# Designs tried in a protein design run: peptides against a protein of PDB entry 6TME. Part 20

Target 1, 324 residues: chain A of PDB entry 6TME
Amino acid sequence: NRLKRAYIALQAWKKAFYSDPFNTAANWVGPDVCSYKGVFCAPALDDPSVLVVAGIDLNHADIAGYLPPELGLLTDVALFHVNSNRFCGVIPKSLSKLTLMYEFDVSNNRFVGPFPTVALSWPSLKFLDIRYNDFEGKLPPEIFDKDLDAIFLNNNRFESTIPETIGKSTASVVTFAHNKFSGCIPKTIGQMKNLNEIVFIGNNLSGCLPNEIGSLNNVTVFDASSNGFVGSLPSTLSGLANVEQMDFSYNKFTGFVTDNICKLPKLSNFTFSYNFFNGEAQSCVPGSSQEKQFDDTSNCLQNRPNQKSAKECLPVVSRPVDCS
Target 2, 324 residues: chain A of PDB entry 6TME as posed
Amino acid sequence: NRLKRAYIALQAWKKAFYSDPFNTAANWVGPDVCSYKGVFCAPALDDPSVLVVAGIDLNHADIFGYLPPELGLLTDVALFHVNSNRFCGVIPKSLSKLTLMYEFDVSNNRFVGPFPTVALSWPSLKFLDIRYNDFEGKLPPEIFDKDLDAIFLNNNRFESTIPETIGKSTASVVTFAHNKFSGCIPKTIGQMKNLNEIVFIGNNLSGCLPNEIGSLNNVTVFDASSNGFVGSLPSTLSGLANVEQMDFSYNKFTGFVTDNICKLPKLSNFTFSYNFFNGEAQSCVPGSSQEKQFDDTSNCLQNRPNQKSAKECLPVVSRPVDCS

## One batch from the design tools (peptide; aimed at target 1 K126 D149 V199)

Design b2_p13_3 (made by RFdiffusion4)
Pose (drawn by RFdiffusion4):
Structure b2_p13_3 (pose): chain A 324 residues (1-324), chain P 13 residues (1-13)
Amino acid sequence: as target 2 above (324 residues)
Amino acid sequence: SLPYSLSPYDLSY
C-alpha cells in the first residue's frame, strides 16, 4: 500500500521532531497523508489515476529534528524543500531510494560532516542547495559530472581544491563562497557551459587567474573577492561579453586595469579595491561614469584617494609574480 | 518525463 509507506515515513519523521515552533506537524495525524501540512500530493508520473506524495516543503518552519532512514520510503518525492529549519546530523543514505529527486534544498540547517554523497545517486537531480550548513572536507569531484543546473555550496566548511572536473558542469549557477577552499582556479573553468553566475567570495584560493576565464562569454556575475589571488588580470577578460557584476576586491592583484575590461558592454559594477594595482585606465576611474560603478580603494594608484602608502606598495609593486 | 521546473533561485550568499 503506497500511501501507507508515506504514512510510516512521515510518522517516523514526526517522532524525530524535538521542537516545532509553528506547530507545523500538528495536523500530521491519521492516514490521509495528503492533508498533512508541508506534504504535497500529485498524480503518479506513470499513471495519473494513482495518488502519490511528490513533494515536501517545510521552508522556514524552524524545526529541530533529524532526517530518519524511514524517509527513504517516500519513493515518489521529487521536490524536497527544508530551507531554514534546524535539522541536524547527516542526510540518511536511504534517500538514494528517492530516485525521482529533482530539487533538494537543505540550505540553512544544522547538517554536519562530509559532503552528502547520497545526492550523487539521483539520476534526475537538477537543483542541489546545501549552503549554510556545517558540511566539511573535500568536495567530491564527480559532483560536476551530474547535469545539475544549480549548485549552492557556500557557507560551509569545505576544504582543499576546486575539482579539475568543474569544466564538465552544465550548471547556470555555482556558489563556493565562504568555505576554506585552497589552491588555484582550474584551467578547465573555461569549458563550463551554460554558466551565468559563479561566486568564490571568501576562500583561500591563490595563484593567477587562468586566462581561460575569458571563454565564459555568458557569465553575468564573476566574484572572486576575498581570496589570495596574485598576478595581473588576464587580458582575456575582454571576452566576458555579458558580465554585469565583477568583483576582484581583497586579493593581491598587481598591475594595470585597462579599458579592455572597463569598457565591457554590460559591465555595470566593477570592484577591484584592496589590491596592488599601480595603474588604471581613465575609463576605470570611480565617479567618472553615470552608467558604470567602479571601486579602486586601497590600491597603489597615484592621484587617487584612499590608496595604500608608497612604503607598503613598492615592495609588492616592484616584485610582480610571473604567472608561470 | 518529469513535469517539474526549478524554483526561483535565492542568489544570496

Design b2_p13_3_s1 (made by RFdiffusion4, then SolubleMPNN; from b2_p13_3 with Y4L S5T Y9L)
Fold by OpenDDE base, seed 3:
Structure b2_p13_3_s1 (fold): chain B 324 residues (1-324), chain A 13 residues (1-13)
Amino acid sequence: as target 1 above (324 residues)
Amino acid sequence: SLPLTLSPLDLSY
């Protein structure tokens, strides 16, 4: 009996709660699991006459606890939303049995350990949100082999380089922000055919921006701020025909910010502050447009306010990194 | 399907 298995799983989970401030699981009593708060039943896909647990929604429940292995008995769950709790520990490998998993949101919790590779076992996964946790180590390259619509990784402890497989991703939104990623952005990034938003904020990324970024014609948000990027901005950024928000602030960029970038047709905000740019086109000057907002603060620009001192600029500007 | 909500989590980074 599928509901009996669900009962076992849910009762095991209730026992794994350390705190339930809103008494969310107060009604988790008895075999009628479909009446449980945050538990949603639906007809089984393989047999419409059979009712199964198809979804969990415990978002914003502030529940402290862990995910017990018995959750692997919830084999019919396609939607698992448990964000904004205080769940700790690791994602159980037993969740590999949840072969219908479609949306997995464990964001804003206290999960630890390596990337939850069990998520890679779900053939139908479309949405993965693991942001605002304490996941650590390397990002598995295989994550980008998944046909995901969104990949939220931000605010974790992920390290190492961004996998070259990123170019295989079909995701519209990918967030790397506030991790410990290092190395260069892979040149394969230009192959992300469905990408709308990508965020690299607050990592330890370095090197030159790959020219292939200019191939991201559907990107509306590109944020690479607060990293260690060097060299000039790629001239190919003129290809970002749909970019609205672009941020390169808090890097080590040098060279000239060109008209071809600042005149991008959909550009609304372009922040390139806190770099070592030594020139900008007139179209890049803050206040030059009513439709576009620019920030050129703390560069090496002549005749602009709030720039770095010559002492700060000279060592960097005199040694430009050639990205050619 | 269950409604997907990102609140209070947002895409501001």
Scores: peptide ipSAE 0.050, ipTM 0.793, DockQ to the pose 0.247
OpenDDE base, seeds 1, 2, 4, 5: peptide ipSAE 0.037, 0.039, 0.036, 0.034; ipTM 0.763, 0.772, 0.758, 0.743

Design b2_p13_3_s2 (made by RFdiffusion4, then SolubleMPNN; from b2_p13_3 with Y4L S7P Y9L)
Fold by OpenDDE base, seed 1:
Structure b2_p13_3_s2 (fold): chain B 324 residues (1-324), chain A 13 residues (1-13)
Amino acid sequence: as target 1 above (324 residues)
Amino acid sequence: SLPLSLPPLDLSY
């Protein structure tokens, strides 16, 4: 019986709670699991006459505990939302049995260990949110081979390079922010045909920006701030016909910020502060447009306020990185 | 009943 298996799983999970400050699991008593708070039942896809546990929503429950392996008995769960808790430990490999998994949100918890590779085993997964945890190590290249709509990885401990497989991603939103990613952005990034938002904030990324970024015609948000990027901005950025928010601040960029970038038709905010840019077009000057906001603070620009000293600029500007 | 999808957590990047 599927509900009996669900009962075993949910009772094991209740036992794995260290703290339940809102008494969320107070009614988790008896065999009627469909009455449990945060447990949602639906007709089974393979047999509409059978009621199964199809979803879990424990968002914002502040529950301290762990995910026991018995959760693998919830084989009919398609929606698993447990964000804003204090769950710790690792994601159980037994969740590979949840073959209907469609949305998996474990964000804002205390999960540790490597990337939860069990997420790669779910053939129908569309939404993956693991942000605001303590996941570490390398990102599996295979994550971008999945047909995901969104990939939230931000605020973790992920390290190493971004996989070249990123170009295979069909995701509209991808966040890498506030990790320990290093190396260059892969040139394959330009192949992300459905990308709307990509965020690299606060990593250890370096090298030149790939010219292929200019192929991201659907991107509305591109944030590469707080990294170690060098060289000039690619001239191909003029191809970002739909970019609204663009941030390159807190890098080591050099060269000239061109009209072709600052005149992008949908651009509303362009931040390129805290770099080593030695020139900008008049269209890039803060206050030059009423429709666009620019920040050129702390560069090597002449005749602009709040710039770096000549002593700080000269060693960098005199040795431009050739990205050709 | 559970909706078809839940909105993602609105947290800053």
Scores: peptide ipSAE 0.067, ipTM 0.791, DockQ to the pose 0.404
OpenDDE base, seeds 2, 3, 4, 5: peptide ipSAE 0.037, 0.065, 0.051, 0.045; ipTM 0.758, 0.800, 0.780, 0.778

Design b2_p13_3_s3 (made by RFdiffusion4, then SolubleMPNN; from b2_p13_3 with Y4L Y9L)
Fold by OpenDDE base, seed 3:
Structure b2_p13_3_s3 (fold): chain B 324 residues (1-324), chain A 13 residues (1-13)
Amino acid sequence: as target 1 above (324 residues)
Amino acid sequence: SLPLSLSPLDLSY
């Protein structure tokens, strides 16, 4: 039966634990898997008279170990939450059998290898959290073809470009922060119709910001800090009617920071420090508003404190990148 | 249903 398969899987997993500091799996004994700590049973969707393992919650258990292939026997699991552990290795391909997977959180672990492409096999996946791991290589373009509500990729080793398929994403939250992504932000970004929060912090992204960012009318958080972006801020950023938090700091931006950006109606914090901006509107000046916080530190602004030297500014400001 | 996972990252900047 299904619970017998679950028993086999869970016992195999227990054997794959190297350390269980909180003795989370201490009661993982015997066939009654529904009594196991962190194991949750529910009536099967196809037969309400049958009890199945529907969820795993081992969050914050500090368990060291790996995910054995036998976890593929947990075919009724829809919720898999194992964050803040010390699981290592790769996500087993056998998890492709978990066709009901809805929420998959393996964040804050020690997983390695390429993007866990098994996640792409789950037709009902809505939440994917793989942040704070050691996943590496290219992000599969197909990730954005998934109908995900959230995509957390930050604090990994992902490299290459952001796929152009990003525009197909229905996610409200997407994090790319603290990876090794390079190249430009795809122009297709403006097609992200449900986007509320996007974070690019601390990558190797470059080029001009695409004008299409201004189409993200529902975005509340836009953070592109700590990259290699160049050129002027797109005038189309005036279209960000709901942006509250905006950060362009630690880039190579040039030009003038306009009123149209600094007067965005929902803007609460706008950080554009550590760039090469050579002018700003009065509305962008820190302290100009009680409702908005600005940081213009370490630019090429005249008559502002804490700016770069003329020697540092001149080589960059004199050679503005045309993003037109 | 299980609650959503706790985020180790503050997305509000």
Scores: peptide ipSAE 0.043, ipTM 0.780, DockQ to the pose 0.190
OpenDDE base, seeds 1, 2, 4, 5: peptide ipSAE 0.039, 0.040, 0.037, 0.041; ipTM 0.777, 0.777, 0.767, 0.744; seed 2 fails the geometry check

Design b2_p13_3_s4 (made by RFdiffusion4, then SolubleMPNN; from b2_p13_3, 4 letters changed)
Fold by OpenDDE base, seed 5:
Structure b2_p13_3_s4 (fold): chain B 324 residues (1-324), chain A 13 residues (1-13)
Amino acid sequence: as target 1 above (324 residues)
Amino acid sequence: SLPLTLPPLDLSY
């Protein structure tokens, strides 16, 4: 019986709770698992006469505990939302049995260990949110081979380079922010045909920005702030016809910020502060437009307020990194 | 689908 398996799983999970401040699992008693708070039943896809546990929603429950292996008995779960809890440990490999997994949100927890590769086993996964955890190590390249709509990885401990397979991603939103990613942004990034928002904030990324960024025609948000990027902004950024929010602040960029970038048709906010830019077009000057906001603070610009000293600028500006 | 509520994305530097 599928509900009996679900009962075993949910009771094992209840036992794995160390703290339930809102008494969310208080009604998790007896065989009627469909009455459990945060448990949602639906007719089984293979047999509409059978009721199964199709979803879990424990978002914002502040539950401390772990995910026991018995959760692998929830074989009919397609939606698993447990964000904003205090779950710790690793994602159980037994979740590979949840072959209907469609949305997996374990964000804002205390999960540890490597990337939960069990997520790669789910053939129908569309939404993956693992942000605000303590996941570490390498991002598996295979994550971008999946037909995901969104990939949230931010605020973890991921290390190493961004996989070149990123270009295969069909995701509209991808977040890398606040990890330990290093190396260059892969040139394959320009192949992300459905990308709307990408954030690289607060990593250890370096090198030149790839010219292929300019191929991201659907991007509305591009944030590469707080990294170690060098060189000039790619001239191909003029191809970002739909970009609204663009941030390159807190890097080591040099060169001239061009009209072609600052006149992007949908650009509403462009932050390029805290770099080593030595010139900007008049269209890039803060206050030059009523429709666009610019920040040129702490660069090497002449006749602009709040710039770096000549002493700080000269060593960097005189030795521009050639990205050609 | 269940209501999707996401924790805030921290974009602070």
Scores: peptide ipSAE 0.037, ipTM 0.757, DockQ to the pose 0.147
OpenDDE base, seeds 1, 2, 3, 4: peptide ipSAE 0.036, 0.034, 0.032, 0.036; ipTM 0.749, 0.749, 0.744, 0.738

Design b2_p13_4 (made by RFdiffusion4)
Pose (drawn by RFdiffusion4):
Structure b2_p13_4 (pose): chain A 324 residues (1-324), chain P 13 residues (1-13)
Amino acid sequence: as target 2 above (324 residues)
Amino acid sequence: SISSLDSALASLP
């Protein structure tokens, strides 16, 4: 009995609810699971006459609890939204039985430990949001082999390198912001298809920017701020024909900012503050344009306000890194 | 379709 399996799974889950501030599971009684708040039923994909639990949405319920193995019984679920709860512990391995999983959002919870590799087992997975948890350790490179449209990893404790496999991703949006990733951006980044937005804010990345970034001609947001990148901006960045938001602030970049970048057509907000740039094109000057917003604070630029001192600048400016 | 994508994009850091 199909809905009975859903009943057992949801009752096992209610038992694990230690605190439900909004009494969200108050009506989770009896066998009519489709009437349970946050449970969404629909016709079976292969038979419109059969009723199935196809979605769970408890966004913003602030429920403290954990996900028990019995949730593996919800075999028809394709949508799972639990943003802003207090669900703790790990994602149960039994969730690999949810073979129709398409969109999995466990953002802003209390999950911990290694990357939830059960997500790799779902053949139809398109949306994966694990941001704002306590996931840590290495990132499974094979995650970029899945045909994910969106990958949200920001605000965890992930460590080590960006996988070389990133170029295989078909994602339109990928966020790595606020982890402890280290090392270089892989040269394969230029092979990412469909990429519109990529956010690296606040990691421990270094090395020079790969020239292959210039191949991302559909990117609208490229944010590499608050890392440790060195070298000059690659001249290949003129290929970012669609970039609208570009932020390289808080790095160790040196050299010139040219109009090759500052005159990009759709570029509206270009922040390169807190680096070691010693020259900039006139078109790159903040306050100079009514359409484009620039920020050059704390660089090594003559005749500009709030620059670094000459004392701090000369050691770094006179020793540029050979990107080789 | 991906239902929460617009909301997720609007909440990016």

Design b2_p13_4_s1 (made by RFdiffusion4, then SolubleMPNN; from b2_p13_4, 7 letters changed)
Fold by OpenDDE base, seed 3:
Structure b2_p13_4_s1 (fold): chain B 324 residues (1-324), chain A 13 residues (1-13)
Amino acid sequence: as target 1 above (324 residues)
Amino acid sequence: SLLYLEEAKSSLP
């Protein structure tokens, strides 16, 4: 009976394909759904004697189409990987019936509409990848209440502020890059106990960096480039004992880049170019270290190459934002 | 894991 429901779902999905360039669904014929290309069966968790559809992998199939509501009949699916296709429309609410959902990857498609709130209904979800789509609107605060290992949101149309609930996230990797997020980074960011990588690239974020970033002891990648951040770098960044890649380029930062940042023990690359920094420690100078790479290009530094003109610097440097 | 499916995590940047 469970495989019969899966057959109905998969046949409905095949009918929802507009284009299948690689003929991926060519063998999607007949009741033996476990033989379908990209369909994976396993023993059911509740009855090992029953075979069920447990996974879908259609990655890189270049399929054009949509996700029909009948996919909600795939109630045993724990892995759903359909990245790098041309699926359009919205994520069906009927997927709320997939209570075993563990990994959901719909990245690199043509999905539209608001954040797929159906993902919040999955109690066992650990991996969420919705990057490289056209999702829009506000990010639901509840996303960070989920016990996710990774949250990929980059390259979408999300807007508004980053929820303060971010501090509740247990994710090791979070990407916000290339959206329309605005406002400040929440101070609660320092509470992200498992964070290894966080990327804010190419948003409309602004204000001062919160001091609480320095509490991210396990972070290896911190990229805040291409935003509207202002003020000085927090002195608490000296607490980033494991940071390897750090990028603050293309912002409006001012002040002095200190030794305590540039001497971070695991720091490999530190880019602070295209800001309004008016000084740097000797340890921050590009070429000062063989094991560390620095970029100080296009700041307001004295006696450094490729800096901004006095005309560009003076209006900003003379009116520093106090972040205290 | 009961699932005979390799982790097909996205390799996209």
Scores: peptide ipSAE 0.030, ipTM 0.737, DockQ to the pose 0.229
OpenDDE base, seeds 1, 2, 4, 5: peptide ipSAE 0.029, 0.027, 0.029, 0.028; ipTM 0.712, 0.726, 0.714, 0.716

Design b2_p13_4_s2 (made by RFdiffusion4, then SolubleMPNN; from b2_p13_4, 7 letters changed)
Fold by OpenDDE base, seed 2:
Structure b2_p13_4_s2 (fold): chain B 324 residues (1-324), chain A 13 residues (1-13)
Amino acid sequence: as target 1 above (324 residues)
Amino acid sequence: SLLYLDEAKSNLP
């Protein structure tokens, strides 16, 4: 019975293919769905004597098509990996029936519409990759209430602010890069207990960096480059004991880059170029350390190469934003 | 890099 439902689903999906360059679905013929290329069967969790479709792996198949609603019949699927295809349309709401969903990777496709809220319905979801699509609109705050290990959202069309619920996330890796997020980074960010890597690159984020960033003791990568951040760097950044890669480039930061930041014990690369910093400690100067790489290009620093003109600097440096 | 499509290892055969 379960394999019959899987057959109906998979045949509906094959019919929804517009192009299959590698003939991936060529053997998708007949009732033996467990022999289908990219279809993996396992014993059912509720009855080990019954085989069910437990996983789909169509990664890198370059298939053009859409996801039909009949995929909701694959109720035993825990692993759904279809990255690097040309699937279009929306994620079907019928996938809410896949209550065992554990890993969901639809990255590098042509999906459109709002955030796929069906992902929020899966109680056991641990891995969510929706990057490199055309998803748009607001990020639902409930995404951070999920017990996810990784959240990949980069290279989409998401807008609005980052939800304050971010502090509830248990994810080790979160990417916001290359979207249209706006507003401030929430102060609740400091509550992210398991965070190792966070990337904000290439958004429309603004305001001052929250002091609570300094509470992120496990962070190894912090990239806030290519935004509209203002003010001075928080003094609490001296608390980032494990940070290795830090990038604040292409913002509107002002003030002095301190020794306490540049002498962070695990810091390997610190890029603060293309801002309006008017001073730096000697420990921040590129070439001052063999173990650390710095970039201070295109700031308002005195006696440094490749800086902004006085004409560009004066209007900004003379009116520093107070973040206190 | 986190921004590139690195394949996550799954429990699939």
Scores: peptide ipSAE 0.039, ipTM 0.777, DockQ to the pose 0.087
OpenDDE base, seeds 1, 3, 4, 5: peptide ipSAE 0.034, 0.034, 0.032, 0.032; ipTM 0.732, 0.733, 0.739, 0.735

Design b2_p13_4_s3 (made by RFdiffusion4, then SolubleMPNN; from b2_p13_4, 7 letters changed)
Fold by OpenDDE base, seed 5:
Structure b2_p13_4_s3 (fold): chain B 324 residues (1-324), chain A 13 residues (1-13)
Amino acid sequence: as target 1 above (324 residues)
Amino acid sequence: SLLYLNEAKSSLP
């Protein structure tokens, strides 16, 4: 029966624990898997008379171990939350059998290897959190073809470019921060109609910002800090009618920071420090507004405190990158 | 920002 399969899976997993500091699996004894700590049962969707393991929640258990292939026997699991453990190895391909997977959170672990492509096999997946791991290699473009509400990829070892398929994403939140992504932000970004928050912090992204960013009408958070972006800020950023938090700090931007950006109606924090901006509108000056916070530190601004030296500025400011 | 380490969605009881 389904619970017997679950028992086999959970016992195999218990054997795969190297350390269980909170004794989370101490009660993982006997056939009554529904009594196991962190195991949640529900009536099966196909047969309400049958009880099945529908969810796993081992968040913050500090368990060291790996995910054994026998976890593929948990075919009724829709919720898999193992956040903040010390699980290592790879995500088992056998999890492809978990066709009901709806929320998958393996964040803050020690998982390695390429992107867990098994996640792409789950037709009903809505939430994917793989942040704070050691996943590496390319991000598969197919991730953005999925109808995900949130995509958390930050703090990994992902490399290469951001897929152009990003524009197909229906996610409200996408995080790329603290990876090794390179290249330009795809122009298709403007097609992310449901996007509220996107962060690119601390990558190796470069080039000009695409004008299409200005089409992100629902964005409340846009953080592109700590990259290699060049050129001027797109004038189309004036279209970010709902942006509250905007960060372009620690890049190589040049040009003038305009009123149209600094007067955005919902803007509460705009950080453009540590660039090579050579001018700003009065509305961008820190302290010019009580409702908005600005940081213009370490640019090439005249008559402003804490700016770069002329020696640092002149070589860059005199050779602005044309983003046309 | 949802970049916080301890922020995890939980729909489980």
Scores: peptide ipSAE 0.038, ipTM 0.758, DockQ to the pose 0.128
OpenDDE base, seeds 1, 2, 3, 4: peptide ipSAE 0.031, 0.028, 0.031, 0.037; ipTM 0.744, 0.728, 0.746, 0.761

Design b2_p13_4_s4 (made by RFdiffusion4, then SolubleMPNN; from b2_p13_4, 6 letters changed)
Fold by OpenDDE base, seed 1:
Structure b2_p13_4_s4 (fold): chain B 324 residues (1-324), chain A 13 residues (1-13)
Amino acid sequence: as target 1 above (324 residues)
Amino acid sequence: SLLYLDEAKSSLP
């Protein structure tokens, strides 16, 4: 009996709660699991006459605890939302049995350990949110081989390079922000045909931006701020026909910010502050447009306010990195 | 906005 298995799983989970400040699991008593708060039942896909636990929503419950292995008994769950709790430990490998998993949101918790590779076992997964946790180590390349709509990885402890498989991703939204990623952005990034938003903020990324970024025709948000990027902005960025928000601030970029970038047709905000740019086109000057906002603060620009000193600029500007 | 906990639209009933 599927509901009996669900009962075992949910009771095991209740026992794994250290704190339930809103008494969310107070009604988690008895065999009628479909009446449990945050538990949603639906007709089974294989037999519409059978009621199964199809979803969990414990978002914002502030529950402290862990995910017990018995959760693997919830084999009919397609939606698992436990956002904004205090769950700790690792994601159980037993969740590999949840073959219908479609949306997995464990964001804003206290999960630790490596990337939850069990997420790679779910053939139908479309949404993965693991942000605001303590996940660490390498990002498995296989994550981008999955047909995901969104990949939220930000605010974790992930390290190493971004996998070259990123170009295979069909995701519209990908966040890498506030991790420990290092190395270059892979040139394969230009192959992300469905990408709308990508955020690299606050990593240890370095090297030149790949020219292939200019192939991201559908990107509306591109934020690479707070990294160690060097060289000039790729001239191919003129190809970002739909970019609205672009941020390259807090890097080590040099060279000239061109009209072709600042005149992008959908560009609303372009921040390139806290770099070593030594020139900008008139179209890039803050206040030059009513429709666009620019920030050129703390560069090596002549005749602009709030720029770096010559002493700070000269060592960097005199040694431009050739990205060609 | 993407960095903040904007709840994805749950398809849960």
Scores: peptide ipSAE 0.089, ipTM 0.808, DockQ to the pose 0.106
OpenDDE base, seeds 2, 3, 4, 5: peptide ipSAE 0.043, 0.040, 0.073, 0.036; ipTM 0.782, 0.776, 0.804, 0.758

